# Peptides against a protein of PDB entry 4KTY, part 60

Target 1, 266 residues: chain A of PDB entry 4KTY
Amino acid sequence: YVLNDIGVIFYGEVNDIKTRSWSYGQFEDGILDTCLYVMDRAQMDLSGRGNPIKVSRVGSAMVNAKDDEGVLVGSWDNIYAYGVPPSAWTGSVDILLEYRSSENPVRYGQCWVFAGVFNTFLRCLGIPARIVTNYFSAHDNDANLQMDIFLEEDGNVNSKLTKDSVWNYHCWNEAWMTRPDLPVGFGGWQAVDSTPQENSDGMYRCGPASVQAIKHGHVCFQFDAPFVFAEVNSDLIYITAKKDGTHVVENVDATHIGKLIVTKQI

## One batch from the design tools (peptide; aimed at target 1 S87 F136)

Design b2_p25_7_s4 (made by RFdiffusion4, then SolubleMPNN; from b2_p25_7, 13 letters changed)
Fold by OpenDDE base, seed 1:
Structure b2_p25_7_s4 (fold): chain B 266 residues (1-266), chain A 25 residues (1-25)
Amino acid sequence: as target 1 above (266 residues)
Amino acid sequence: SPSDSLPYKLDLQEIRKKFKEKLAK
């Protein structure tokens, strides 16, 4: 999980799983220097750089350009007029070296690109890490652990009221570390995500969230466990917004979110 | 729906339809 410099990222759909190769290149010239530069740009205290909890959280923030002029600018509009289309990237090295050279955010990335670069960052700094793909991945916008889907009286989705969404797939990372700040048993794999999705205490970042804690239904522990929990286990709540302003729950679907979570076994 | 490298947001109405079909079985 540290030594392998080439990986496989899963994508596509649950019934049509696809793979793509990704070159992490954590041992290539200039990459370690770039990772240190990223932490310098984050103004990370030297004493914290030995703590994988702090490093992974800072990396989560800095791999995306939001808030702090981090590594990658996300784009989902299918235009990409001022940079490289996300699908054109084949590895982390070119992205990181461009960032180091230009000292400006690199355009453009989407979830698997963010995850690829973040994986390089973690492995380069000696943190065991892997990329995880979640199919039917929920995005909870109001932190209530549910996917609230509002319907018109005719049964059509009300897009104005419905803020939550479901992606066919989403990629993030898991980093291996001890969690002395959590109860015994909640160390090991920690979910971290550098794709800018939600604000976490003032910055677009996510994690580290204990995978074991989430599996046992514990969402009260640092960091961002409710959001990660919702991505993999939220119920779909279909609510009819009536003309008189009242809301009626029509259906509850607990079967469609997080159908499959895939990672490469090394 | 497309199955290329780009992720996309699912059609929530289609998901609901499939759910109802499952419940009917």
Scores: peptide ipSAE 0.590, ipTM 0.892, DockQ to the pose 0.633
OpenDDE base, seeds 2, 3, 4, 5: peptide ipSAE 0.584, 0.588, 0.582, 0.589; ipTM 0.892, 0.893, 0.891, 0.894

Design b2_p25_8 (made by RFdiffusion4; failed a check: the pose's geometry)
Pose (drawn by RFdiffusion4):
Structure b2_p25_8 (pose): chain A 261 residues (1-241, 247-266), chain P 25 residues (1-25)
Amino acid sequence: YVLNDIGVIFYGEVNDIKTRSWSYGQFEDGILDTCLYVMDRAQMDLSGRGNPIKVSRVGSAMVNAKDDEGVLVGSWDNIYAYGVPPSAWTGSVDILLEYRSSENPVRYGQCWVFAGVFNTFLRCLGIPARIVTNYFSAHDNDANLQMDIFLEEDGNVNSKLTKDSVWNYHCWNEAWMTRPDLPVGFGGWQAVDSTPQENSDGMYRCGPASVQAIKHGHVCFQFDAPFVFAEVNSDLIYITAHVVENVDATHIGKLIVTKQI
Amino acid sequence: SHTERMARALAQFEAMSFAKYPLTS
């Protein structure tokens, strides 16, 4: 989780698992300096850089280009003007070195690319980290921790009213640290996510959210635990437009995996 | 039936969601 500079990112389907190799490259010339440059650009106060909670949260904001001209721009537009399609990248090095050299956000990425770059950032600084993949990952748009699926009279999905969504898969990171800001028992792995989905306190960032706190539903503990809980375990609520028609308690988060030791 | 209607609604919801954010690797 610190010294391995290569890894595997899982994707595809639960009974059709695909792997994508990834070069984290945290020891390559220029990368450590690039990680320091990322925190400088985020205008992160130096006095907080010894705190992994802060470093990880800043990283979750700065790895993406939204709000702060950070590292990577997300795209699903099938065109990818003036850049590289997200599927072309095979590691983090070219992305990070291009960012340091050009001093401009790099185009383009999707979840596993954000996760790969963020993993490089964490391991390079010495924060143990890994990439996790969540199959059937919920995206909660209205912060009620459930998927609200609105149906027309005919029982079909009303695409105008329905804003929540589910992904074939989504990848984020876990960072290892104590949580002196939380009661005892909630350290260890913290979910951190640099892929923009929902604003957290006015910026696209997410975490660190204690995985242990998410497991027992104690999502009152900072940061962004309710959103992460919703990604892995929200119920699907079918609502005819308002009457609740049905509840699917098993669809979301069918499997979560990471590379074995 | 009610079960078939719910299965159709799920398929439609997934198709819409997956078209919205096509993933590439």

Design b2_p25_8_s1 (made by RFdiffusion4, then SolubleMPNN; from b2_p25_8, 13 letters changed; failed a check: the pose's geometry)
Amino acid sequence: SKAEKFEKALKQFLELSFSKHPLTV

Design b2_p25_8_s2 (made by RFdiffusion4, then SolubleMPNN; from b2_p25_8, 15 letters changed; failed a check: the pose's geometry)
Amino acid sequence: SKEEKIKNAKNQFLEISFNKHPLVV

Design b2_p25_8_s3 (made by RFdiffusion4, then SolubleMPNN; from b2_p25_8, 13 letters changed; failed a check: the pose's geometry)
Amino acid sequence: SKKEKFENALKQFLEMSFSKHPLVV

Design b2_p25_8_s4 (made by RFdiffusion4, then SolubleMPNN; from b2_p25_8, 14 letters changed; failed a check: the pose's geometry)
Amino acid sequence: SKEEKFKKALEQFLEISFSKHPLVV

## One batch from the design tools (peptide; aimed at target 1 I149 N168 H256)

Design b2_p26_1 (made by RFdiffusion4)
Pose (drawn by RFdiffusion4):
Structure b2_p26_1 (pose): chain A 261 residues (1-241, 247-266), chain P 26 residues (1-26)
Amino acid sequence: YVLNDIGVIFYGEVNDIKTRSWSYGQFEDGILDTCLYVMDRAQMDLSGRGNPIKVSRVGSAMVNAKDDEGVLVGSWDNIYAYGVPPSAWTGSVDILLEYRSSENPVRYGQCWVFAGVFNTFLRCLGIPARIVTNYFSAHDNDANLQMDIFLEEDGNVNSKLTKDSVWNYHCWNEAWMTRPDLPVGFGGWQAVDSTPQENSDGMYRCGPASVQAIKHGHVCFQFDAPFVFAEVNSDLIYITAHVVENVDATHIGKLIVTKQI
Amino acid sequence: DDFIENYELSNQHFVDRLKELKAEEE
């Protein structure tokens, strides 16, 4: 989780698992300096850089280009003007070195690309890290921790009213650290996510959210535990437009995996 | 093989799943 500079990112389906190799390249010439440059550009106060909670949260904001001209721009537009399609990248090095050289956000990325670059950032600084993949990953748009699926009279999905969504898969990172800001028992792995989905305190960032706190539903503990809980375990609520028609308690988060040791 | 990028599930997926849940209740 610190010294391995290559890895595997899982994707596809639960009974059709695909793998994508990834070069983290945290030891390559220019990468460590690039990680420092990322924190400088985030205008992160130096006095907080010894705190992994702060470093990881800044990283979750700065790895994406929204709000702060950070590292990577997301796209699903099937065109990818003036850049590289997200599927063309095979590691983090070219992305990070291009960012340091050009001083401009790099185009383009999707969830595994954000996760790969963020993983490089964490391991390079010495924060143990890994990439996790969540199959049938919920995206909660109204912060009620459930998927609200609105149905028309005919029972079909009303695409105008329905805003929440579900991904075939989503990848984020876990960072290892104590949580002196939380009661004892909530350190260890913290979910951190640099892929923009929802604003957290006015910026696209997410975490660190204690995985242990998410497991027992104690999502009151900072940061962004309710969103992460919703990604792995929100119920699907079918609502006819308002009458609750049905509840699917098993659809979300069928499987979560990471590379073995 | 070509990489499978992440995408949002279609509305038809949720319709089929709702029909499956109702069938299980019967």

Design b2_p26_1_s1 (made by RFdiffusion4, then SolubleMPNN; from b2_p26_1, 13 letters changed)
Fold by OpenDDE base, seed 2:
Structure b2_p26_1_s1 (fold): chain B 266 residues (1-266), chain A 26 residues (1-26)
Amino acid sequence: as target 1 above (266 residues)
Amino acid sequence: DEVVEQHELPDSYFVDLLKELKKKKE
């Protein structure tokens, strides 16, 4: 989880799972220096750099460009002017070195690119890390732990009312660490995500969230446990908005979100 | 192999899914 400099990332569809090779390159020249530079740009105190909780949270924020001119600019519109298409990247090294050289965010990334670069960052700093892929990954925008799909009376989706969304797949990271800030038993793998999805206490970041806590429904534990829980376990709630302003729940699907979560055992 | 980009599921996906669910209940 620390020594491997080449990895495999799962992507595609749940019924057509695919793998992509990714070069992490945590031992390549200039990469460690770049990771330190990232923490410098974050203005992270030296005392905190030895704490994997703080480091992973800062990394979650800084691998994306939002808020703090971090490493990667995300793009999902299939128009990648003034940059590199997300699919063209083969590893973290070129991205990180470009960031260090230009001192400007690198364009462009999607979830696996963010996860790949973040994995390099974590491993470079001695934090065991791996990439996980969640198929049918929910994005809960109102923190109610549901995927609310609002429908018109004719059965079409009301896009104005429907704020939540679902990714065909989403990649994020798990980092291994103790959690002295949590009750006993909730250390180990922690979910962290650098793909800019939701604001977390003023910044686009996510985690570390205890995987054990998420598995057992302990969403009250820091950080961002409700969001991560919703990504993997949200119910699809179909709600018809009536003309009189009332909302009627038409159906509930508790089996669709997080249908498959895959990670490579190394 | 061609890399499949990450994308949000379209509205039509959920409409179709709901139709399937309703049929299963019948």
Scores: peptide ipSAE 0.570, ipTM 0.903, DockQ to the pose 0.861
OpenDDE base, seeds 1, 3, 4, 5: peptide ipSAE 0.568, 0.559, 0.554, 0.567; ipTM 0.900, 0.894, 0.900, 0.901

Design b2_p26_1_s2 (made by RFdiffusion4, then SolubleMPNN; from b2_p26_1, 18 letters changed)
Fold by OpenDDE base, seed 2:
Structure b2_p26_1_s2 (fold): chain B 266 residues (1-266), chain A 26 residues (1-26)
Amino acid sequence: as target 1 above (266 residues)
Amino acid sequence: EEVEEQHVLSDDYFVELKKKLEEEKK
C-alpha cells in the first residue's frame, strides 16, 4: 500500500465498471519535496507532521484548492478552457510538480484525480493508502444521513427543495493508522477525501473517519463520520411537497446508495 | 467522455427509479 507507484482506479457505473491506470510516482524526483511543500503551505507545525491523523486531515484540505490555494481545482461542467481536462491526467507527478513550480492551484480535477494525488501524498509521507470507489455515492448537505428527494405533486423533482445529490461514482482514499483518539478497535483503515464536497469545521476537507466505526454505525466519532456514512448508506427518501405545505414520505429505498464499493487489494 | 467523467445523477433518474420501486412493491 506504500510501495506500488502504479495503481488502478475503478470508475464508471455499477452496471458498467471501468478501470484506469494511475501513476502515483511517489518515488519520482521532487515529489516528496512537493508533499512537504504542501504541508508548508498549510502552515502545519512540525510537531504535527509525524501524526498521520493530522497529516491526512491536512492533506484532505490541501489537495483541493478551496480555502487554502491547495493543489487541484475541481470542475464538473465539462468546460476546461483554462487548464487540463480531468480525463487527460495519467498520474500525480505532473500535477504535483506543476503545483510546486507555479505555486498556484492546478486545473482541473475530478474525484479520481483528487484521490490519485492524495494517494501519492499519503504514500510519500509513509501512510499506507488506497483508493476506494463508491458507486451511487450520496452527498448529504444537511447531515441528516438521508438523501431527501423532494417531488412535486406531478411526480417531478422539486429542484429548489432537493439539496442533496448523488454521484454516479465517487473516489476517495483510505489511510491506515492507529486512532488513539478513538476507542479501542477503531484504528486501521480511515476514510479521507480531498474532493471538495462539504465544509468540515471551516474547511473543505473530510476525515479521517474510521471505516470500522462507519461499518458499525458509530457516526459520533471524529472526523466527518456522518458525512462518510451518508455517502455509503443513505436511504433515498422520496418526499412529496403538497400544495398545503405538508410533506409526505411516499417511498424509501435503502438499497441504492453505496450499491458497490470497490478497492484494489495490493 | 460522459461515461468517464464523474457526474451528479439527473432528476429524471430518480423519477424513473421511484417508478421502478413502486412497481416492485406491488
Scores: peptide ipSAE 0.580, ipTM 0.899, DockQ to the pose 0.733
OpenDDE base, seeds 1, 3, 4, 5: peptide ipSAE 0.556, 0.574, 0.558, 0.576; ipTM 0.891, 0.900, 0.888, 0.899

Design b2_p26_1_s3 (made by RFdiffusion4, then SolubleMPNN; from b2_p26_1, 16 letters changed)
Fold by OpenDDE base, seed 2:
Structure b2_p26_1_s3 (fold): chain B 266 residues (1-266), chain A 26 residues (1-26)
Amino acid sequence: as target 1 above (266 residues)
Amino acid sequence: DEVVLQEKLPDSYFVELLKELKKKKE
């Protein structure tokens, strides 16, 4: 999880799983220095740089450009003006070196690019890390642990009321660390996500969230456990908005979100 | 191979999914 400089990232559809190679390049010249530079840009105290909890959380924020002029600008509109299409990247090295050289965010990334760069960042700093792909990954915007789909009486989706969404797939990272800030048993793999999705205490960041805690429904444990839990375990709630303003739950689907979670085995 | 981009599922996806779900309940 630390020594491998080339990895495989899962993507595509649940019924047509695809893989792509990604060069992490954590041992390439200038990459470690760039990772340190990233922490410098974050104004991270030296004392915190030895704490994987703090490092992974800072990395989660800094790998995306939001809030702090971090590494990558995301784009999902298929335009990619003034940058590189997300699909053109094959590894982390060019992205990180460009960031270090230009001192400006690099365009553009999607989830696997964010996860790839973040994986390099974590591994460079000695934190065991891997990429996880979740198919049918929910984005809960109101932290109610549900995917609320509001429908008109005619059965069409009410886009104004429906704020939650679902990715066809989403990639994030798991980082290995002890969690002395949590009860015993909730160390180990921690979910961290650098793809800008939701604001967490003032910044677009996510994690570290204990995988064990999420697995057992302990969403009260820091950080961002409710959001990560919702990504993998939200129920699809179909709600019809009546003309009189009332809401009626038409159906519930508890099997669709997080239908498949894949990570490379060692 | 063509890269499958990350994208939000369209509204139509859920409409069809709901239809299937209703049929299963019948």
Scores: peptide ipSAE 0.616, ipTM 0.922, DockQ to the pose 0.860
OpenDDE base, seeds 1, 3, 4, 5: peptide ipSAE 0.600, 0.610, 0.594, 0.603; ipTM 0.919, 0.922, 0.918, 0.921

Design b2_p26_1_s4 (made by RFdiffusion4, then SolubleMPNN; from b2_p26_1, 16 letters changed)
Fold by OpenDDE base, seed 5:
Structure b2_p26_1_s4 (fold): chain B 266 residues (1-266), chain A 26 residues (1-26)
Amino acid sequence: as target 1 above (266 residues)
Amino acid sequence: DEVVPQHALPDSFFVELLKELKKKLE
């Protein structure tokens, strides 16, 4: 479905789920032109623009400003000088039109803003898309499919050794498409994410990763399946860093990451 | 229309979570 102009985005905490409306505005004046402009800025050839796999991957890169002067600049420091606070946005239209007019990245966004704009981009180009919210969303930055929490001997977290992190919540998108590049059965919903988190083959982008593949643990399937899998299924590994430099796994918790994943039906 | 900001869970969250986990394992 690409007809819904207004959506609902889930956010907050797992024990206090909240919702907000978001205006996608994929049919508003200038929005389709802006989406085409985004693909032009990405230097995407015309032949690729008919392929939802390529389009969604390019979109995941271009909706964020990193690497390519894309649409949105992320900010998580609660200091939003020289721009609009992420919470002030109510829809995609103003963001996309500002980008088209200024030809410069728009400030600022967080995950739901990225997901909202990306949803508009996908729907505008005829790709069915929805927003997904994952509570306790892991960020595995060393590709070991674990959330490694290093502890001092006194029980406190060693922040220097602990490189992985967990979001209270994270929003990304699922796009509907066939995947002829994958085995039969792994088409349908594909996870794509425009929030800049990890570098994927030279760009801050993510997906499309087959949702079915992720559910069945097939992390070898392109694109970025290991990262998406880790977001929703990482174990919390508590590792004590001993004074002698050795590391000992003290506890493992497999119950918190990806505890709740919510999406609105299209 | 104020949205709860996205943020990384603090160290204290994991410390408390570990305490709870240890209790369950006892």
Scores: peptide ipSAE 0.548, ipTM 0.905, DockQ to the pose 0.836
OpenDDE base, seeds 1, 2, 3, 4: peptide ipSAE 0.546, 0.548, 0.540, 0.523; ipTM 0.905, 0.904, 0.903, 0.898

Design b2_p26_2 (made by RFdiffusion4)
Pose (drawn by RFdiffusion4):
Structure b2_p26_2 (pose): chain A 261 residues (1-241, 247-266), chain P 26 residues (1-26)
Amino acid sequence: YVLNDIGVIFYGEVNDIKTRSWSYGQFEDGILDTCLYVMDRAQMDLSGRGNPIKVSRVGSAMVNAKDDEGVLVGSWDNIYAYGVPPSAWTGSVDILLEYRSSENPVRYGQCWVFAGVFNTFLRCLGIPARIVTNYFSAHDNDANLQMDIFLEEDGNVNSKLTKDSVWNYHCWNEAWMTRPDLPVGFGGWQAVDSTPQENSDGMYRCGPASVQAIKHGHVCFQFDAPFVFAEVNSDLIYITAHVVENVDATHIGKLIVTKQI
Amino acid sequence: SYEVVDYIVNPKTPSNMPRIPNFHRS
């Protein structure tokens, strides 16, 4: 989780698992300096850089280009003007070195690309890290921790009213650290996510959210535990437009995996 | 090879689920 500079990112389906190799390249010339440059550009106060909670949260904001001209721009537009399609990248090095050289956000990425770059950032600084993949990952748009699916009278999905969504898969990172800001028992792996989905305190960032706190539903502990809980375990609520028609308690988060040791 | 990671107390059985038109993303 610190010294391995290559890894595997899982994607596809639960009974059709695909792998994508990834070069983290945290030891390559220019990368460590690039990680320091990322924190400088985020205008991160130096006095907080010894705190992994702060470093990881800043990283979750700065790895994406929204709000702060950070590292990577997301796109699903099937055109990818003036850049590289997200599927073309095979590691983090070219992205990070291009960012340091051009001093401009790099185009383009999707969830595994954000996760790969963020993983490089964490391991390079010495924060143990890994990439996790969540199959059938929920995206909660109204912060009620459930998927609200609105149905027309005919029983079909009303695409105007329905805003929540589900991904075939989504990838984020886990960072290892104590959580002196939380009661004892909630350190260890913290979910951190640099892929923009929902604002957290006015910026696209997510975490660190204690995985142990998410497991027992104690999502009151900072940061962004409710959103992460919703990604892995929100119920699907079918609502006819308002009457609750049905509840699917098993659809979301069918499997979560990471590369073996 | 991979390791399973639990975020919930009662893990779900791994399997594929049908897609819901106009709701699921590609």

Design b2_p26_2_s1 (made by RFdiffusion4, then SolubleMPNN; from b2_p26_2, 10 letters changed)
Fold by OpenDDE base, seed 3:
Structure b2_p26_2_s1 (fold): chain B 266 residues (1-266), chain A 26 residues (1-26)
Amino acid sequence: as target 1 above (266 residues)
Amino acid sequence: GYEVVEYVENPKTPRNVPKIPNFDVD
């Protein structure tokens, strides 16, 4: 999880799983320097750079360009005229070296690109890391740990009222570390996500969230456990918006979100 | 090959549900 510089990222649909190769290149010339530069740009003090909790949290913020002119600009509108389409990237090296050279955010990324670059960052700094893919990944935007889907009376989704959303798939990272800030047993793999999704205490970042904590429903454990929990375990609440303005819960589906979560087999 | 990562204690059983708009990726 540190020495391998080529990986596989899973994507696509749960019924049609696809794979793409990704070159992490954590040992390539200039990459370590760039990772250190990223931490410099984050104004991270030297004392914190030896703490994987702090490093992974800073990394989750800095791999995306939001807030702090970090590495990657996200785009999901299929218009990539001012940069490289997310699908064109094949590895982290070109992205990181461009960032180091230009000192400006690189365009463009989506979840697997963010995860790929973040994986390089973590591994480069000696933190064991891997990429996981969650099929039917929920994006809870109001921190209520559920997906509120509003329907018109005809059964169609009311996009105006529906603020929560679901990715067909979403990729993020897991970093291996001890968590002395948590109770015993909640170290190990920690979910961290650099794809800008929600604000976390003032920045677009996510994690580290203990996978064990999420698994056992301990959403009170820092960091961003509620958001990660929602990504993998939200119930879908189908609410019919009546013409008279009333809302009626029509159905609850507890099985749709997080249908499959996978990582590369070693 | 892949291995399953367990974020949930018990795997959820798929159900037939109405189609939900998903985000498209490039």
Scores: peptide ipSAE 0.487, ipTM 0.815, DockQ to the pose 0.521
OpenDDE base, seeds 1, 2, 4, 5: peptide ipSAE 0.468, 0.463, 0.443, 0.400; ipTM 0.814, 0.806, 0.797, 0.781; seed 4 fails the geometry check

Design b2_p26_2_s2 (made by RFdiffusion4, then SolubleMPNN; from b2_p26_2, 12 letters changed)
Fold by OpenDDE base, seed 2:
Structure b2_p26_2_s2 (fold): chain B 266 residues (1-266), chain A 26 residues (1-26)
Amino acid sequence: as target 1 above (266 residues)
Amino acid sequence: GYEEVEYVENPKEPRNVPKIPNFDLP
């Protein structure tokens, strides 16, 4: 999980799983220096740079450009003017070296690009890390652990009222570390995500969230466990917003979200 | 629920297509 410099990222659909090679390049010239530079840009104290909890949380913030002029600008509009389309990237090296050289955010990324660069960052710093793919990944926008889908009276989705969304797939990272800040048994793999999705205590970042905690429904454990839990285990709540202002729950689907979570076995 | 599957397979040919958020009604 540290020594592999080329990886495979799973994507596509749950019933049509696809793979994409990604060159992490953590041993390439200038990459480690760039990772250190990223922490410098984050103004991370030297004392914290040896703590994988702090490092992974800072990394989740800094790999995206929001808030802090981090590495990657996300774009999902299928235009990608003034940059490189997310699909054109084949690895982390060019992105990180461009960031180091220009000292400006690199355009553009989507989830697998964020995850790829973040994986390089973690591995460069000696943190065992892997990329995981969640199919039908929920994006809970209002932190209620539900996917609220509002419908018109005719059954069509009310896009104005519906704030939540579902990725056909979403990639994030898991980093291996001890969690002395959590009860015994909740160390090991920690979910961290650099794709900018939700604000976490003032920044677009996510994790580390204990995978064991998530699996057992312990959403009270830092960091961002509710959001990660929702990504993999939200119920879809279909709500009709009636003209009289009342809301009626039409259906609840507990099987749609998080149908499959995969990672390459090493 | 959360179910982690560690998967080993030969890489398929990559599809260089960006993905966007979906609103998938079953």
Scores: peptide ipSAE 0.076, ipTM 0.660, DockQ to the pose 0.113
OpenDDE base, seeds 1, 3, 4, 5: peptide ipSAE 0.034, 0.029, 0.028, 0.087; ipTM 0.613, 0.607, 0.522, 0.660; seeds 1, 5 fail the geometry check

Design b2_p26_2_s3 (made by RFdiffusion4, then SolubleMPNN; from b2_p26_2, 11 letters changed)
Fold by OpenDDE base, seed 1:
Structure b2_p26_2_s3 (fold): chain B 266 residues (1-266), chain A 26 residues (1-26)
Amino acid sequence: as target 1 above (266 residues)
Amino acid sequence: GYEVVEYVENPKEPRNVPKIPNFDLP
């Protein structure tokens, strides 16, 4: 999880799983220097750079351009003017080197691009890391640990009544570390996500969230456990919005979100 | 091949709900 410089990222649909090769290039010239530069831009003190908890959290923030002029600008509008379409990237090296050279955010990324670059960042700094893909990944926008789906009286979806959404797939990273800040047993793989989705204490970042904590429903454990929990285990709440303004819960689906979560087989 | 990562203890069954797609890669 540190030495391998080529990986596979899973994407597509749960019933049509696809793979993309990604070159991490953590040993390429200038890449480690760029990772250090990223931490410099984050104004991360030297004492914290040896702490994988702090490093992964800073990386989560800095791989996206939001808040801090980090590495990648996200775009999902299928226009991608003045940049490179997310699908055109084949690895992390060109992105990181462009960032280092221009000292400006690189356009453009989506989840697998963010995850690819973040994976390089983590591995460069000696943190074992992998990319995971979650099919039917929830985006809880109102921090209620559920996915609200509003229906019109005719049964059609009203997407204007909620900001909650479900990705057909979403990629993020897991970083291996001890968690002395958590109770015993919640070290190991930690979910970290550099795709800008939600604000976490004032910045677009996510994690590290203990995978073991998520698995056992310990959403009170830092960092961002509720959000990650929602991504993989939210209930879908189907709500009919009546014309009179009342809301009625029609159905609850506890099985849809996080249907399949995969990583590259070793 | 892929390895399943366990974030939940119970298996899930897919349902048909609205979704937002990421970019469709060839």
Scores: peptide ipSAE 0.432, ipTM 0.784, DockQ to the pose 0.415
OpenDDE base, seeds 2, 3, 4, 5: peptide ipSAE 0.389, 0.346, 0.416, 0.263; ipTM 0.770, 0.756, 0.778, 0.682; seed 3 fails the geometry check

